Peptides against a protein of PDB entry 7SFY. Designs and how they scored, part 53

Target 1, 41 residues: chain A of PDB entry 7SFY
Amino acid sequence: ELFNLESRVEIEKSLTQMEDVLKALQMKLWEAESKLSFATC

## One batch from the design tools (peptide; made by RFdiffusion4, then SolubleMPNN)

Design b2_p27_8_s2 (from b2_p27_8, 15 letters changed)
Fold by OpenDDE base, seed 5:
Structure b2_p27_8_s2 (fold): chain B 41 residues (1-41), chain C 41 residues (1-41), chain A 27 residues (1-27)
Amino acid sequence: as target 1 above (41 residues)
Amino acid sequence: as target 1 above (41 residues)
Amino acid sequence: SSLEELLKRTKQLLDKLWELMEKIKKL
């Protein structure tokens, strides 16, 4: 298959989507860490 | 990098790897959130 | 704790994802 404009646009779209998911996951991790007990278990 | 065959293959491999990492992250976050509801550790 | 370790591993995965994304952007 041709590595053409369609392929490039699809890749860029996928990267944008992954960046959005990454940011959301970072926020979820922050929330989890914020709720984490100071207990040493 | 040049938008050539080598770059395409490398991008596709990296995107697949990123998808696998995202799946793993989702599972880990689910587990973390679940544990937070039941225990502090 | 097991939860602390789980969060640690999750952070490692996030870092890996970010690394891969930046790698692609540099091609």
Scores: peptide ipSAE 0.193, ipTM 0.623, DockQ to the pose 0.100; fails the geometry check
Fold by OpenDDE base, seed 2:
Structure b2_p27_8_s2 (fold): chain B 41 residues (1-41), chain C 41 residues (1-41), chain A 27 residues (1-27)
Amino acid sequence: as target 1 above (41 residues)
Amino acid sequence: as target 1 above (41 residues)
Amino acid sequence: SSLEELLKRTKQLLDKLWELMEKIKKL
């Protein structure tokens, strides 16, 4: 397709979805770090 | 950046890279969670 | 530990993802 306004809107939707996933992954990383024991190897 | 083909190519390249990183992140987090749950190093 | 290294690598990937996202937003 032509790179037009519709393409831009679709890209922005994809970016928003990736941002949401990124935030969720950051929270999961925080949870894992919070549960990490200093006694682990 | 200008709304043109050159910008589109760069955006699509970056989006592909982001998808690859997201998949890697999900796997790494799963591995971390599994290690915590199994009490393994 | 291997778990600590895994978490460290995961953080690096998150940082890379954020960098890519910001790059796109500035185009």
Scores: peptide ipSAE 0.188, ipTM 0.619, DockQ to the pose 0.088; fails the geometry check
Fold by OpenDDE base, seed 3:
Structure b2_p27_8_s2 (fold): chain B 41 residues (1-41), chain C 41 residues (1-41), chain A 27 residues (1-27)
Amino acid sequence: as target 1 above (41 residues)
Amino acid sequence: as target 1 above (41 residues)
Amino acid sequence: SSLEELLKRTKQLLDKLWELMEKIKKL
């Protein structure tokens, strides 16, 4: 019903997980951009 | 910041949107990696 | 190029994800 401790903890876990995925994706994007050449399609 | 039903609902909506964005990002990174790996335009 | 545009769009999605995260942090 209400936003209680259990709900907060669960949401915080989800947010932390998504932040970790976001950081990983940012790194992968950087790596891809680093490999991108001027003549790349 | 508010620990009530409205804040929970809003957070849950945002989490769902973030999950959708993460899914889209993963797909796009896969496409980018595929283009780089297979030298496909 | 197609790949450059793909990477550009991917960055835009990352920016949106960051924006959503910041919105949640403000609640």
Scores: peptide ipSAE 0.188, ipTM 0.619, DockQ to the pose 0.100; fails the geometry check
Fold by OpenDDE base, seed 1:
Structure b2_p27_8_s2 (fold): chain B 41 residues (1-41), chain C 41 residues (1-41), chain A 27 residues (1-27)
Amino acid sequence: as target 1 above (41 residues)
Amino acid sequence: as target 1 above (41 residues)
Amino acid sequence: SSLEELLKRTKQLLDKLWELMEKIKKL
């Protein structure tokens, strides 16, 4: 809500963390879908 | 380098983009979960 | 099962992403 340099830096750090989470999610979802497709047990 | 309107707009744009991806991922997760069987290993 | 655990962990990450987004919106 407060748009200053300090706030920007904090937001950018959070965005970086979110991007890492997104990458992890994409991989895990692919793994889940693959496991459904190839499940033998 | 300094926080300005352009930087603020870019941050909001990035946030919106990430929300769109999140929605897509949630849908994929729902689809995967809907296909799970209780007996699935 | 291993698949159920994988989906569970995936959901946890989704929740974390959502949490971060809400945090940003409140700044």
Scores: peptide ipSAE 0.169, ipTM 0.599, DockQ to the pose 0.100; fails the geometry check

Design b2_p27_8_s3 (from b2_p27_8, 16 letters changed)
Fold by OpenDDE base, seed 2:
Structure b2_p27_8_s3 (fold): chain B 41 residues (1-41), chain C 41 residues (1-41), chain A 27 residues (1-27)
Amino acid sequence: as target 1 above (41 residues)
Amino acid sequence: as target 1 above (41 residues)
Amino acid sequence: SSLEELLKRTKQLQDELDALLEKIRKL
């Protein structure tokens, strides 16, 4: 496969989507940590 | 929303999947960089 | 805690993604 502009844009879109998911996960984890009075681990 | 075992397992699976995708993308990007020294596009 | 470890992994992965995005933009 040639790495061209289309391939770059595709990878950027994929990584941006993953970053959005990671941010959402971080927020959910922070909320969970804030609400937990205790954790088993 | 409770952070329980099911929630933890779900998050761990999601993170593992994203880590695998990230590694694959890193390898593809390195291959692209290596080839771009040979190709101008 | 397992929750703190998940936060750490998530943050590390996000930092790696940001670094990759920057690397891609410089190609």
Scores: peptide ipSAE 0.237, ipTM 0.631, DockQ to the pose 0.327
Fold by OpenDDE base, seed 4:
Structure b2_p27_8_s3 (fold): chain B 41 residues (1-41), chain C 41 residues (1-41), chain A 27 residues (1-27)
Amino acid sequence: as target 1 above (41 residues)
Amino acid sequence: as target 1 above (41 residues)
Amino acid sequence: SSLEELLKRTKQLQDELDALLEKIRKL
């Protein structure tokens, strides 16, 4: 298959979705870290 | 939600899954870039 | 800590995704 606009848009949408998920996960990790008052491994 | 072992394991599994998807997408981009370079030469 | 490592991995993946998005937009 040749790379075309449809392929680019599809990949870009997938990556954007993953980035959004990663940002959400990062926020959850920050929340968890901020609540920790003791040293963890 | 309280961050515990279960939450950590779930996040780690999600990250690993996204890392695998990212690698697959990186390969697709490499293929696209390679084809584009070939087609323009 | 394991939490710190997860934060690091998450940040790294975000940076890689941003780089890939930029590459796609320039194709």
Scores: peptide ipSAE 0.228, ipTM 0.625, DockQ to the pose 0.342
Fold by OpenDDE base, seed 5:
Parts: C-alpha cells; sequence; structure tokens
Structure b2_p27_8_s3 (fold): chain B 41 residues (1-41), chain C 41 residues (1-41), chain A 27 residues (1-27)
C-alpha cells in the first residue's frame, strides 16, 4: 500500500483520538490524586 | 469517585490498550516511511 | 504511588503520540 493523503489523515485522526482519550484519563487520574490526601498516596 | 482497585485495573487496562495501539501505529508509520524512502531513493 | 505511575504513563503516551503526529505531518 502507498502512503497517501487518505492514509495520513486516517492515522492522524486515530492518534488525535487516542490523545483525547489519554487527556481524559489524565484528568480523571488528576482528580483522583487531588482527592487523596498526601498521606494516602 | 474513589480510586480503588477496580478503577486502577480499568485505567491500567485502558493504558495498556492504548500502548498497543500506539505500537501498531508506530509500525504503520515506519512502513510508510520505509516505502517512501525506498521509492524516493 | 500506583496513581502517580499511571499519571506518568499517561503523560508519556501523550508525548509519544505528539511525536508520531509530528512525524506524520513531515511526510
Amino acid sequence: as target 1 above (41 residues)
Amino acid sequence: as target 1 above (41 residues)
Amino acid sequence: SSLEELLKRTKQLQDELDALLEKIRKL
């Protein structure tokens, strides 16, 4: 297969989607961390 | 929400899944780059 | 802590994704 614009856009879209999910997970983890006391971490 | 064992396992599973997808995308990118390099040399 | 490790892994994956996106844009 040739790497064309369509393939590039597809990969970029997939990576962007993953980044969005990772950001969401990071926020959830940060929220969890912020709710934990220093002593319980 | 409390960060308990179930939440941790779920997040770890999601991260592992993303790591696997990332690896697959890295391989696809490498293949694309390799084909372009070969064709443009 | 396990939570800190998960945060670290998440940030690392984001950095790797950003790097891949940059590589794709340069093709």
Scores: peptide ipSAE 0.244, ipTM 0.635, DockQ to the pose 0.328
Fold by OpenDDE base, seed 1:
Structure b2_p27_8_s3 (fold): chain B 41 residues (1-41), chain C 41 residues (1-41), chain A 27 residues (1-27)
Amino acid sequence: as target 1 above (41 residues)
Amino acid sequence: as target 1 above (41 residues)
Amino acid sequence: SSLEELLKRTKQLQDELDALLEKIRKL
């Protein structure tokens, strides 16, 4: 397989999408942690 | 929504899947970089 | 794993993604 511009753009888009999902997961985890800290205070 | 064991397990599975995809993409990138260096030598 | 461990793991994966994106942009 040749690593061309199209393949690069496709990978970059996929990684950006994964990063957005990871950010959303991190926010959900942070919210859960903050709720836990509130409940344990 | 309550952050329960089922939600945690689902997040852990999603993160593991994303880590596996990331590793595969890292390997593909390394192979592309290696081929480029070889072609430019 | 603890919730804090999941947060750390998520952050590490984000940092790896950012580094990978930067490498791709430089090719």
Scores: peptide ipSAE 0.158, ipTM 0.581, DockQ to the pose 0.330

Design b2_p27_8_s4 (from b2_p27_8, 14 letters changed)
Fold by OpenDDE base, seed 1:
Structure b2_p27_8_s4 (fold): chain B 41 residues (1-41), chain C 41 residues (1-41), chain A 27 residues (1-27)
Amino acid sequence: as target 1 above (41 residues)
Amino acid sequence: as target 1 above (41 residues)
Amino acid sequence: SEDVELLKRTRQLIKEAEELLKKIQEL
């Protein structure tokens, strides 16, 4: 057994949290890169 | 201006949080891979 | 600029996270 049940649940929660943050950051990155393509900072 | 101050602060907080979670997951991954190597030897 | 550096850091972290998620899923 690599992970007990508690450890697996903790990892899954962390992964879900990371996926949510990743999605939000990807959207922000896309918006910012779109603006950067239009104008320099 | 790509980001106002509030948006920049929010992104920095999310990045820090994500870096912390990534570090924790990397450690757990290393432990899992280490156990897998031990179990297969 | 600070915003450009923040974008670079964000892009790099996303890449690292995607690679880590892939490794975890492959275990």
Scores: peptide ipSAE 0.136, ipTM 0.588, DockQ to the pose 0.440
Fold by OpenDDE base, seed 3:
Structure b2_p27_8_s4 (fold): chain B 41 residues (1-41), chain C 41 residues (1-41), chain A 27 residues (1-27)
Amino acid sequence: as target 1 above (41 residues)
Amino acid sequence: as target 1 above (41 residues)
Amino acid sequence: SEDVELLKRTRQLIKEAEELLKKIQEL
């Protein structure tokens, strides 16, 4: 085994958290970009 | 303005959260790689 | 503008996160 069970569980929890935040950010970015009007200011 | 104050604050909060999770994940990845022993099992 | 720079940073962070996730999945 490369990792014990505890280490694997910890990484998997962090990965899940990262994916959730990533999805939230992607949605926010999409919303912002969709509202972006071409302007220099 | 491209975004109102509420939208900007929400994006900034999500960014901060993601940066924190990324740092945690990078540390976990480093720990895992440092403990990686070459084995087929 | 501040908002444009925020979007640029957000996009960059997403790319960095995706690359990190890929590295983890390859272990």
Scores: peptide ipSAE 0.138, ipTM 0.586, DockQ to the pose 0.448
Fold by OpenDDE base, seed 4:
Structure b2_p27_8_s4 (fold): chain B 41 residues (1-41), chain C 41 residues (1-41), chain A 27 residues (1-27)
Amino acid sequence: as target 1 above (41 residues)
Amino acid sequence: as target 1 above (41 residues)
Amino acid sequence: SEDVELLKRTRQLIKEAEELLKKIQEL
């Protein structure tokens, strides 16, 4: 067995958390990039 | 201004969270890969 | 600017996360 039950549960929790954060970051990044201009500092 | 203060704070929080999750996942992934064998299913 | 650096860091972290997710899914 590659993962025991405990390890799988922890990975699955972390994956879900990462997916949620990733989605939030992607949305925020898209908003920011859509406003980016040549003169942006 | 590309980000207002609220947006910057939210992104920074999400970045910190993502970094923590990535670190945890990378450790778990490394542990799993280190145990991977030819006969692993 | 601080905002540009934050964007760069965000983009890089997303890329790393996507790569890690791919590796995990391929196990």
Scores: peptide ipSAE 0.139, ipTM 0.592, DockQ to the pose 0.460; fails the geometry check
Fold by OpenDDE base, seed 5:
Structure b2_p27_8_s4 (fold): chain B 41 residues (1-41), chain C 41 residues (1-41), chain A 27 residues (1-27)
Amino acid sequence: as target 1 above (41 residues)
Amino acid sequence: as target 1 above (41 residues)
Amino acid sequence: SEDVELLKRTRQLIKEAEELLKKIQEL
């Protein structure tokens, strides 16, 4: 097998954390980009 | 300004969390790929 | 500006994370 149970559980936990942070960052990015104007440096 | 202090601090915290998770996942991916063989599906 | 650089860093990390997720799912 490629992953034993322990390694699979740890990867899945990390993937869930990654997805949660990605969603948060994407929402923050969308909000920021919606406020971005050509005058913003 | 694009970000007030509060929004900037929140984004930076999420970025740090993302970087930490990415490092952990990259290490796990390397370990998995190093064990992957042509017989593994 | 500092805020624009923070946005660029955010976009880059999202891109790297998405590519890493694809690689993991293809194993």
Scores: peptide ipSAE 0.137, ipTM 0.590, DockQ to the pose 0.430

## One batch from the design tools (peptide; made by RFdiffusion4, then SolubleMPNN)

Design b2_p28_1_s1 (from b2_p28_1, 21 letters changed)
Fold by OpenDDE base, seed 4:
Structure b2_p28_1_s1 (fold): chain B 41 residues (1-41), chain C 41 residues (1-41), chain A 28 residues (1-28)
Amino acid sequence: as target 1 above (41 residues)
Amino acid sequence: as target 1 above (41 residues)
Amino acid sequence: EEFVELREKLKQLQDELWALQQRLRKLR
């Protein structure tokens, strides 16, 4: 039971880290999109 | 800002980097999903 | 024009990111 709990906690930490990275990437994508929106053609 | 060659190259590099990060995250997420499935079965 | 290709690539990455966010949400 503790093994499963520890494993879950570790996974949740990883998921949180991945979420943070995704948020950062989302900002970067929006930045790129903004730049592209001002392209001539 | 004017979209010029320099801007294009920079965006291309950024998009490539983001693609690489996304691939890495996909792999990590797959690992997490797998671990959770194994832990609950 | 390379601009069109870049925008398409950006769209692809946005879709992939969205999909990952959905997968993450299901695990939490």
Scores: peptide ipSAE 0.522, ipTM 0.838, DockQ to the pose 0.892
Fold by OpenDDE base, seed 5:
Structure b2_p28_1_s1 (fold): chain B 41 residues (1-41), chain C 41 residues (1-41), chain A 28 residues (1-28)
Amino acid sequence: as target 1 above (41 residues)
Amino acid sequence: as target 1 above (41 residues)
Amino acid sequence: EEFVELREKLKQLQDELWALQQRLRKLR
């Protein structure tokens, strides 16, 4: 498969999707941290 | 809600799930990096 | 209360997430 515009667009979509997942994970980590902090207080 | 065994198990499961997602993202990102690197060679 | 194992796991995931964000930023 040759690298072309279609391949670049596909990669950009994948990168955007990964960014969205990372944002969701950040929120989940914050939630877990908050629960642990509450328990340790 | 008070932190108890159920809360602990829930957090442990969540952290394990997040770890699996991160591993998947690492592989996807490696794939994207490899494709871009190949195109720049 | 001390939850060493959970805190260590949380810290690990935070570090991995940060690293992925850095790598992602270099590609975009």
Scores: peptide ipSAE 0.520, ipTM 0.839, DockQ to the pose 0.766
Fold by OpenDDE base, seed 2:
Structure b2_p28_1_s1 (fold): chain B 41 residues (1-41), chain C 41 residues (1-41), chain A 28 residues (1-28)
Amino acid sequence: as target 1 above (41 residues)
Amino acid sequence: as target 1 above (41 residues)
Amino acid sequence: EEFVELREKLKQLQDELWALQQRLRKLR
């Protein structure tokens, strides 16, 4: 479809969802880093 | 728990999963960027 | 074992995540 206001709204929704996923991933990475930092070997 | 083989495997799996998610997000972001770029041109 | 490979992989993912966050910011 041609780009219009609806398309922009859908893109904004997608971007927001992506941000949410990235936040979740960041937390997971932190957890993994913590686990690795506690590794004795 | 102490870091052991099971913990290592779990982390490896987790990191792989996160990598896959990031790749998917990269593609989605490219699509969004392309749509916005096309609209502005 | 130092799990160097795992830490390097984690670092890579952190960098990729950061890059995506920056790209997202530019679209705002």
Scores: peptide ipSAE 0.522, ipTM 0.840, DockQ to the pose 0.821; fails the geometry check
Fold by OpenDDE base, seed 3:
Structure b2_p28_1_s1 (fold): chain B 41 residues (1-41), chain C 41 residues (1-41), chain A 28 residues (1-28)
Amino acid sequence: as target 1 above (41 residues)
Amino acid sequence: as target 1 above (41 residues)
Amino acid sequence: EEFVELREKLKQLQDELWALQQRLRKLR
């Protein structure tokens, strides 16, 4: 594959998408943590 | 909602799903790192 | 029920997520 401007733009889009997924996962982890915090022992 | 067996199973499934997503992101990040490494040589 | 194992797994996933965020930052 030739590394050109199009390839760089595609990589940057992918990185942004991964960042968005990580943010969503962080929220889901918080939800799970909250549920576990309210679990009775 | 009651924290019972059903709730536990649901959390376990959610954590497993998040683990799978993280693994997929690790692979995608490796791909991006590889492409950028090759381009910067 | 203490759900100790689930809390530990959650912590592991948080650490993995943090590590990925750091790797991602280095690419930008």
Scores: peptide ipSAE 0.521, ipTM 0.840, DockQ to the pose 0.793

Design b2_p28_1_s3 (from b2_p28_1, 20 letters changed)
Fold by OpenDDE base, seed 2:
Order: sequence, then C-alpha cells, then structure tokens
Structure b2_p28_1_s3 (fold): chain B 41 residues (1-41), chain C 41 residues (1-41), chain A 28 residues (1-28)
Amino acid sequence: as target 1 above (41 residues)
Amino acid sequence: as target 1 above (41 residues)
Amino acid sequence: EEIVELKKKLEQLQDELWALQERLRKLR
C-alpha cells in the first residue's frame, strides 16, 4: 500500500475518532470513580 | 444510590467493557503507528 | 475488600487511557 495523501487523511480521521472514544471513556471512568467514592463498604 | 450488589455488578461490567475498548484502541493505535513508521522510511 | 479492588481496576484503566492519549498525541 502506498502512503499517499489519501492514506494520511484516513489515518488522521482514525486518530480523531480514537481521541473521541478516549474522551468518552474518560467521562465514564470519572462516573465510575464518583460512584466508588460514595461507596462506604 | 446505595452501593449494593446490583451497583457493584454494574460497575464491574462497565469497567470490563472499558477495558475491552482500551484494548481495541491499543490495536488500532499500533496500526496507525506502523503505517506512519513505514511512511518515514 | 471489593471496593478497593474496583478502585484499583479503575486506576489501572485510567493509567492505560492516559498512556493511549499520550501515544496518540505523539502521532499528531
């Protein structure tokens, strides 16, 4: 496969998508952390 | 919300799901890194 | 204690997430 401009654009789109997923995961982790912080077991 | 058995199970499931997503992202990131590495040759 | 173990798991995931964010940042 040739790494041309089109391939670079595709990779950048993938990276952006991964960033968005990571942001969503971070929010979920904070939510879980909050719940665990309120747990008194 | 009371941290009971149901809450614990829910959090455990959520954490497992997040772990799976992170593993998938690690693989995708490796693919991107590999493509970019080959492009620098 | 189960809560302690869950917190450990959560911390692990936070570390992994941070590492991925850093790797991704280096590619941009």
Scores: peptide ipSAE 0.548, ipTM 0.857, DockQ to the pose 0.887; fails the geometry check
Fold by OpenDDE base, seed 4:
Order: C-alpha cells, then sequence, then structure tokens
Structure b2_p28_1_s3 (fold): chain B 41 residues (1-41), chain C 41 residues (1-41), chain A 28 residues (1-28)
C-alpha cells in the first residue's frame, strides 16, 4: 500500500509538471496564432 | 503588425520547439498511463 | 504560401496539445 501511494504521489507530481508545461505551450501557440492571424502575406 | 522573413523564421523555430516538447510529453504521459494501468492490475 | 503551411502546422500542434490535456485530465 505504501509503495502504491508513493508511486501515485510521484506520478501526480509528474502530471502537475506536465500540466504546467502544457499551459506554457498553450500560451506560445496562442502567440504564434495571433502573429499568423495578423500576417498580410 | 509586420510579418516578414524574420518573423516567419522565428515562428517556424518556435513551432518546431513546441512540437519537440509535445513529443516528449506524449512519451511521459504514456509512461504515467502505463504505471497507473499496471497498478490497477 | 508559407503562411498557410504555418497555420496548418499550428493547428496540428493545437490538436496535439488538446489531446494531451485530455489525457492528463483522465489521469488526475
Amino acid sequence: as target 1 above (41 residues)
Amino acid sequence: as target 1 above (41 residues)
Amino acid sequence: EEIVELKKKLEQLQDELWALQERLRKLR
């Protein structure tokens, strides 16, 4: 049970980190999209 | 907003970087999913 | 036109990101 809990906690920490990266990527994609949307050529 | 060759190249580079990060995250998520799946067995 | 190609690539990345977000949500 302890091993399962420790493993779950470790995974959840990793998931949180991945979520943070995805949020950052979303912002970057939005910035790129805005630039492309304003492109005239 | 001006869109020139420099802007295009910067966006291309950014998109490539984001793609690489997404690929890495895909692998990490696969690992997490696998671990959680095995834990439920 | 390169802009069209870039927009297409961006859309693909947005779709991939969405899919990953959904996968994350299911694991939490």
Scores: peptide ipSAE 0.545, ipTM 0.855, DockQ to the pose 0.880; fails the geometry check
Fold by OpenDDE base, seed 3:
Structure b2_p28_1_s3 (fold): chain B 41 residues (1-41), chain C 41 residues (1-41), chain A 28 residues (1-28)
Amino acid sequence: as target 1 above (41 residues)
Amino acid sequence: as target 1 above (41 residues)
Amino acid sequence: EEIVELKKKLEQLQDELWALQERLRKLR
């Protein structure tokens, strides 16, 4: 429970994974935006 | 190519999935922030 | 119509993503 080196390493790995997910989401959003831009209202 | 019902449904589902992922990431970030806050108390 | 609503939702998700990126940056 106490914050130590092991906890810090675990958090750092989680932060890296979240960053990768955010990058993937950004690409998916751009794909969706592209599809919507070709659609006519 | 044609924006039809199938294309719309696909985009709606994709956007919903991305929203769910963002919600999960918000909670994960909260967990990381809370752990780091505890460490600095 | 529906396309406009989808574009609005997409814009909202972009804003949320940006906010999360900023929060993440502050932790590093």
Scores: peptide ipSAE 0.545, ipTM 0.857, DockQ to the pose 0.872
Fold by OpenDDE base, seed 5:
Structure b2_p28_1_s3 (fold): chain B 41 residues (1-41), chain C 41 residues (1-41), chain A 28 residues (1-28)
Amino acid sequence: as target 1 above (41 residues)
Amino acid sequence: as target 1 above (41 residues)
Amino acid sequence: EEIVELKKKLEQLQDELWALQERLRKLR
């Protein structure tokens, strides 16, 4: 497929979705870090 | 909660799952970068 | 120690996440 406006829109949607996933992962990492910080090493 | 075997296993599984998601995102991002690079070259 | 290993893995994931966020910013 040739790169056109439709392709750009699709990429932008994909980038937005990836950003949302990254935000969710960050929260999960914080939760894991919190649990590990309370663990006795 | 005390950090016990159950907590350890849960965190380990969670971290592994997050690692897999990050790898998938890296590939998706590469695809987007590749498409945009082609369009700008 | 298993907890140390888990913390190390967590740190690696944080670094990877940060790198992806930076790559995303450059595309927008």
Scores: peptide ipSAE 0.545, ipTM 0.856, DockQ to the pose 0.887

## One batch from the design tools (peptide; made by RFdiffusion4, then SolubleMPNN)

Design b2_p30_3_s2 (from b2_p30_3, 17 letters changed)
Fold by OpenDDE base, seed 2:
Structure b2_p30_3_s2 (fold): chain B 41 residues (1-41), chain C 41 residues (1-41), chain A 30 residues (1-30)
Amino acid sequence: as target 1 above (41 residues)
Amino acid sequence: as target 1 above (41 residues)
Amino acid sequence: SSLVELLKRVTQLQDELNALLKKIQELKSK
């Protein structure tokens, strides 16, 4: 199939979702790092 | 929430999944570009 | 540390996502 509006919308939706997840993961990792003990680094 | 082995494993699994999705998206975009180029010729 | 590596992976994924978004925009304009 050719790249069309439908395909683009689906991909963009997926990427948006992934970006949201990535941002959440970044925050979680930051928080984890802040709480992580020196020995567990 | 505490960052422990269980949490790390969960995050790593999520990241791996997202990496796989990204690879798939990259391939889809490449294919779309190729088809678009052919169709516009 | 494993945490540092995870952060590195997250950053890389974010960069790749941004690149993909730009790629989509490029295709959108064609």
Scores: peptide ipSAE 0.325, ipTM 0.671, DockQ to the pose 0.318; fails the geometry check
Fold by OpenDDE base, seed 3:
Structure b2_p30_3_s2 (fold): chain B 41 residues (1-41), chain C 41 residues (1-41), chain A 30 residues (1-30)
Amino acid sequence: as target 1 above (41 residues)
Amino acid sequence: as target 1 above (41 residues)
Amino acid sequence: SSLVELLKRVTQLQDELNALLKKIQELKSK
C-alpha cells in the first residue's frame, strides 16, 4: 500500500541479497576468465 | 571447472533473473516515491 | 553471449542496484 518502514526494510533486504549475489557472480566470472585458454565469444 | 557452455548458460540464467528482479524493484520504488510525495504534500 | 558481455551485464546490474540503494535512502529521508 504505502511506502512505510516495513516496505523499505523489505526492499533493502532484497537489494542486499542481490548485491551479495552479484558479488558472487562477479567472482565466478573472474575465475572463469582466469581459466580461459582461448578466445571465447 | 572450465568455463564451458554449461557454465555460461547457468550464469546467463542467473543474470536474466536478476535483471527481471531489478526492473520490478525499480517500478516498486518509483511507485513508492510517488505515493510518498503525495502523502508528504 | 561472450564472457565480455556477461561481465558488462554484471556491471550494469551492480550500477542499477547501487542506484536503487540511493533511491531508497532518498525516500528514507522524506
Scores: peptide ipSAE 0.325, ipTM 0.671, DockQ to the pose 0.348; fails the geometry check
Fold by OpenDDE base, seed 4:
Parts: C-alpha cells; structure tokens; sequence
Structure b2_p30_3_s2 (fold): chain B 41 residues (1-41), chain C 41 residues (1-41), chain A 30 residues (1-30)
C-alpha cells in the first residue's frame, strides 16, 4: 500500500518540528527542576 | 536560573499548543490511514 | 507540584509523538 507522499512528508516534517520543541521543553523543565526549591515545586 | 511564574505560564501555553497540534495530527493521520485503500499517488 | 505536572505532560506528549512516528513508518511500509 502507498501512503500519500505529500501527506506523509507534511506530517513527518510537523512531527520532527514538534520533537525538537519537546526535547527543548524537556531540557528546560529538567533544568528548572534541578534548580527549583521544594517550596516552588 | 530559577523556575518562575512567567516561565511556567509560557511552558504551559506551549504544551497546550502542542497537545492541540498532536490531536490535529492524530486525526489527519487516522483519516489518511482510513483512506489509504483509495490512494492513487 | 506544577513542575511535576508539566514534566508529566511533556513525557506524555513525547510518547504520543513517538507513537505517531511509528504509525507513519507502518504506513510507509504498506
């Protein structure tokens, strides 16, 4: 079966972009947590 | 360097946006899969 | 805590993203 190439490419590009954003957010949150005091959790 | 309200609000907004995008992509991908048998390109 | 909740949301999004990537790969193989 053939998945529509245009749709596939569009979705893959969007997911790649979101993956990069998610990784960046994970790093930011991890850094925040590591520097965060219990009272500010 | 510390997690603050501004950063939290910004991250929450970003996460909400990505959650919405993911839902949209899930729907698009599901529709693409359901119509795959009709794909000619 | 709010931070813990945010971390959970990030993790969930990453899991869902990975699931979508797998689904795309499966469709490519058909």
Amino acid sequence: as target 1 above (41 residues)
Amino acid sequence: as target 1 above (41 residues)
Amino acid sequence: SSLVELLKRVTQLQDELNALLKKIQELKSK
Scores: peptide ipSAE 0.323, ipTM 0.672, DockQ to the pose 0.329; fails the geometry check
Fold by OpenDDE base, seed 1:
Structure b2_p30_3_s2 (fold): chain B 41 residues (1-41), chain C 41 residues (1-41), chain A 30 residues (1-30)
Amino acid sequence: as target 1 above (41 residues)
Amino acid sequence: as target 1 above (41 residues)
Amino acid sequence: SSLVELLKRVTQLQDELNALLKKIQELKSK
């Protein structure tokens, strides 16, 4: 069995999606960390 | 270029692992953010 | 090669995921 073009394209799409999610998570984590440093009391 | 079955399987395993970790991270981030919403004063 | 590039991207994502996990854990400990 060979790894074909369709499989490769699908993997590349998945990787791209995960990259986008990672960036979003990194931003949200930064926001959370920033909020922690600002004590309201 | 010839991609064999072993290479495909390895990549697919890695993708599955990352997908699982992403879900876990999203949940943990939610938990952390939720804790922040609980004002201590 | 296409395979090498795919593996490189996978490795990079794995590293970033692990880093995020560590950061989140640290955040929870504060």
Scores: peptide ipSAE 0.313, ipTM 0.677, DockQ to the pose 0.139

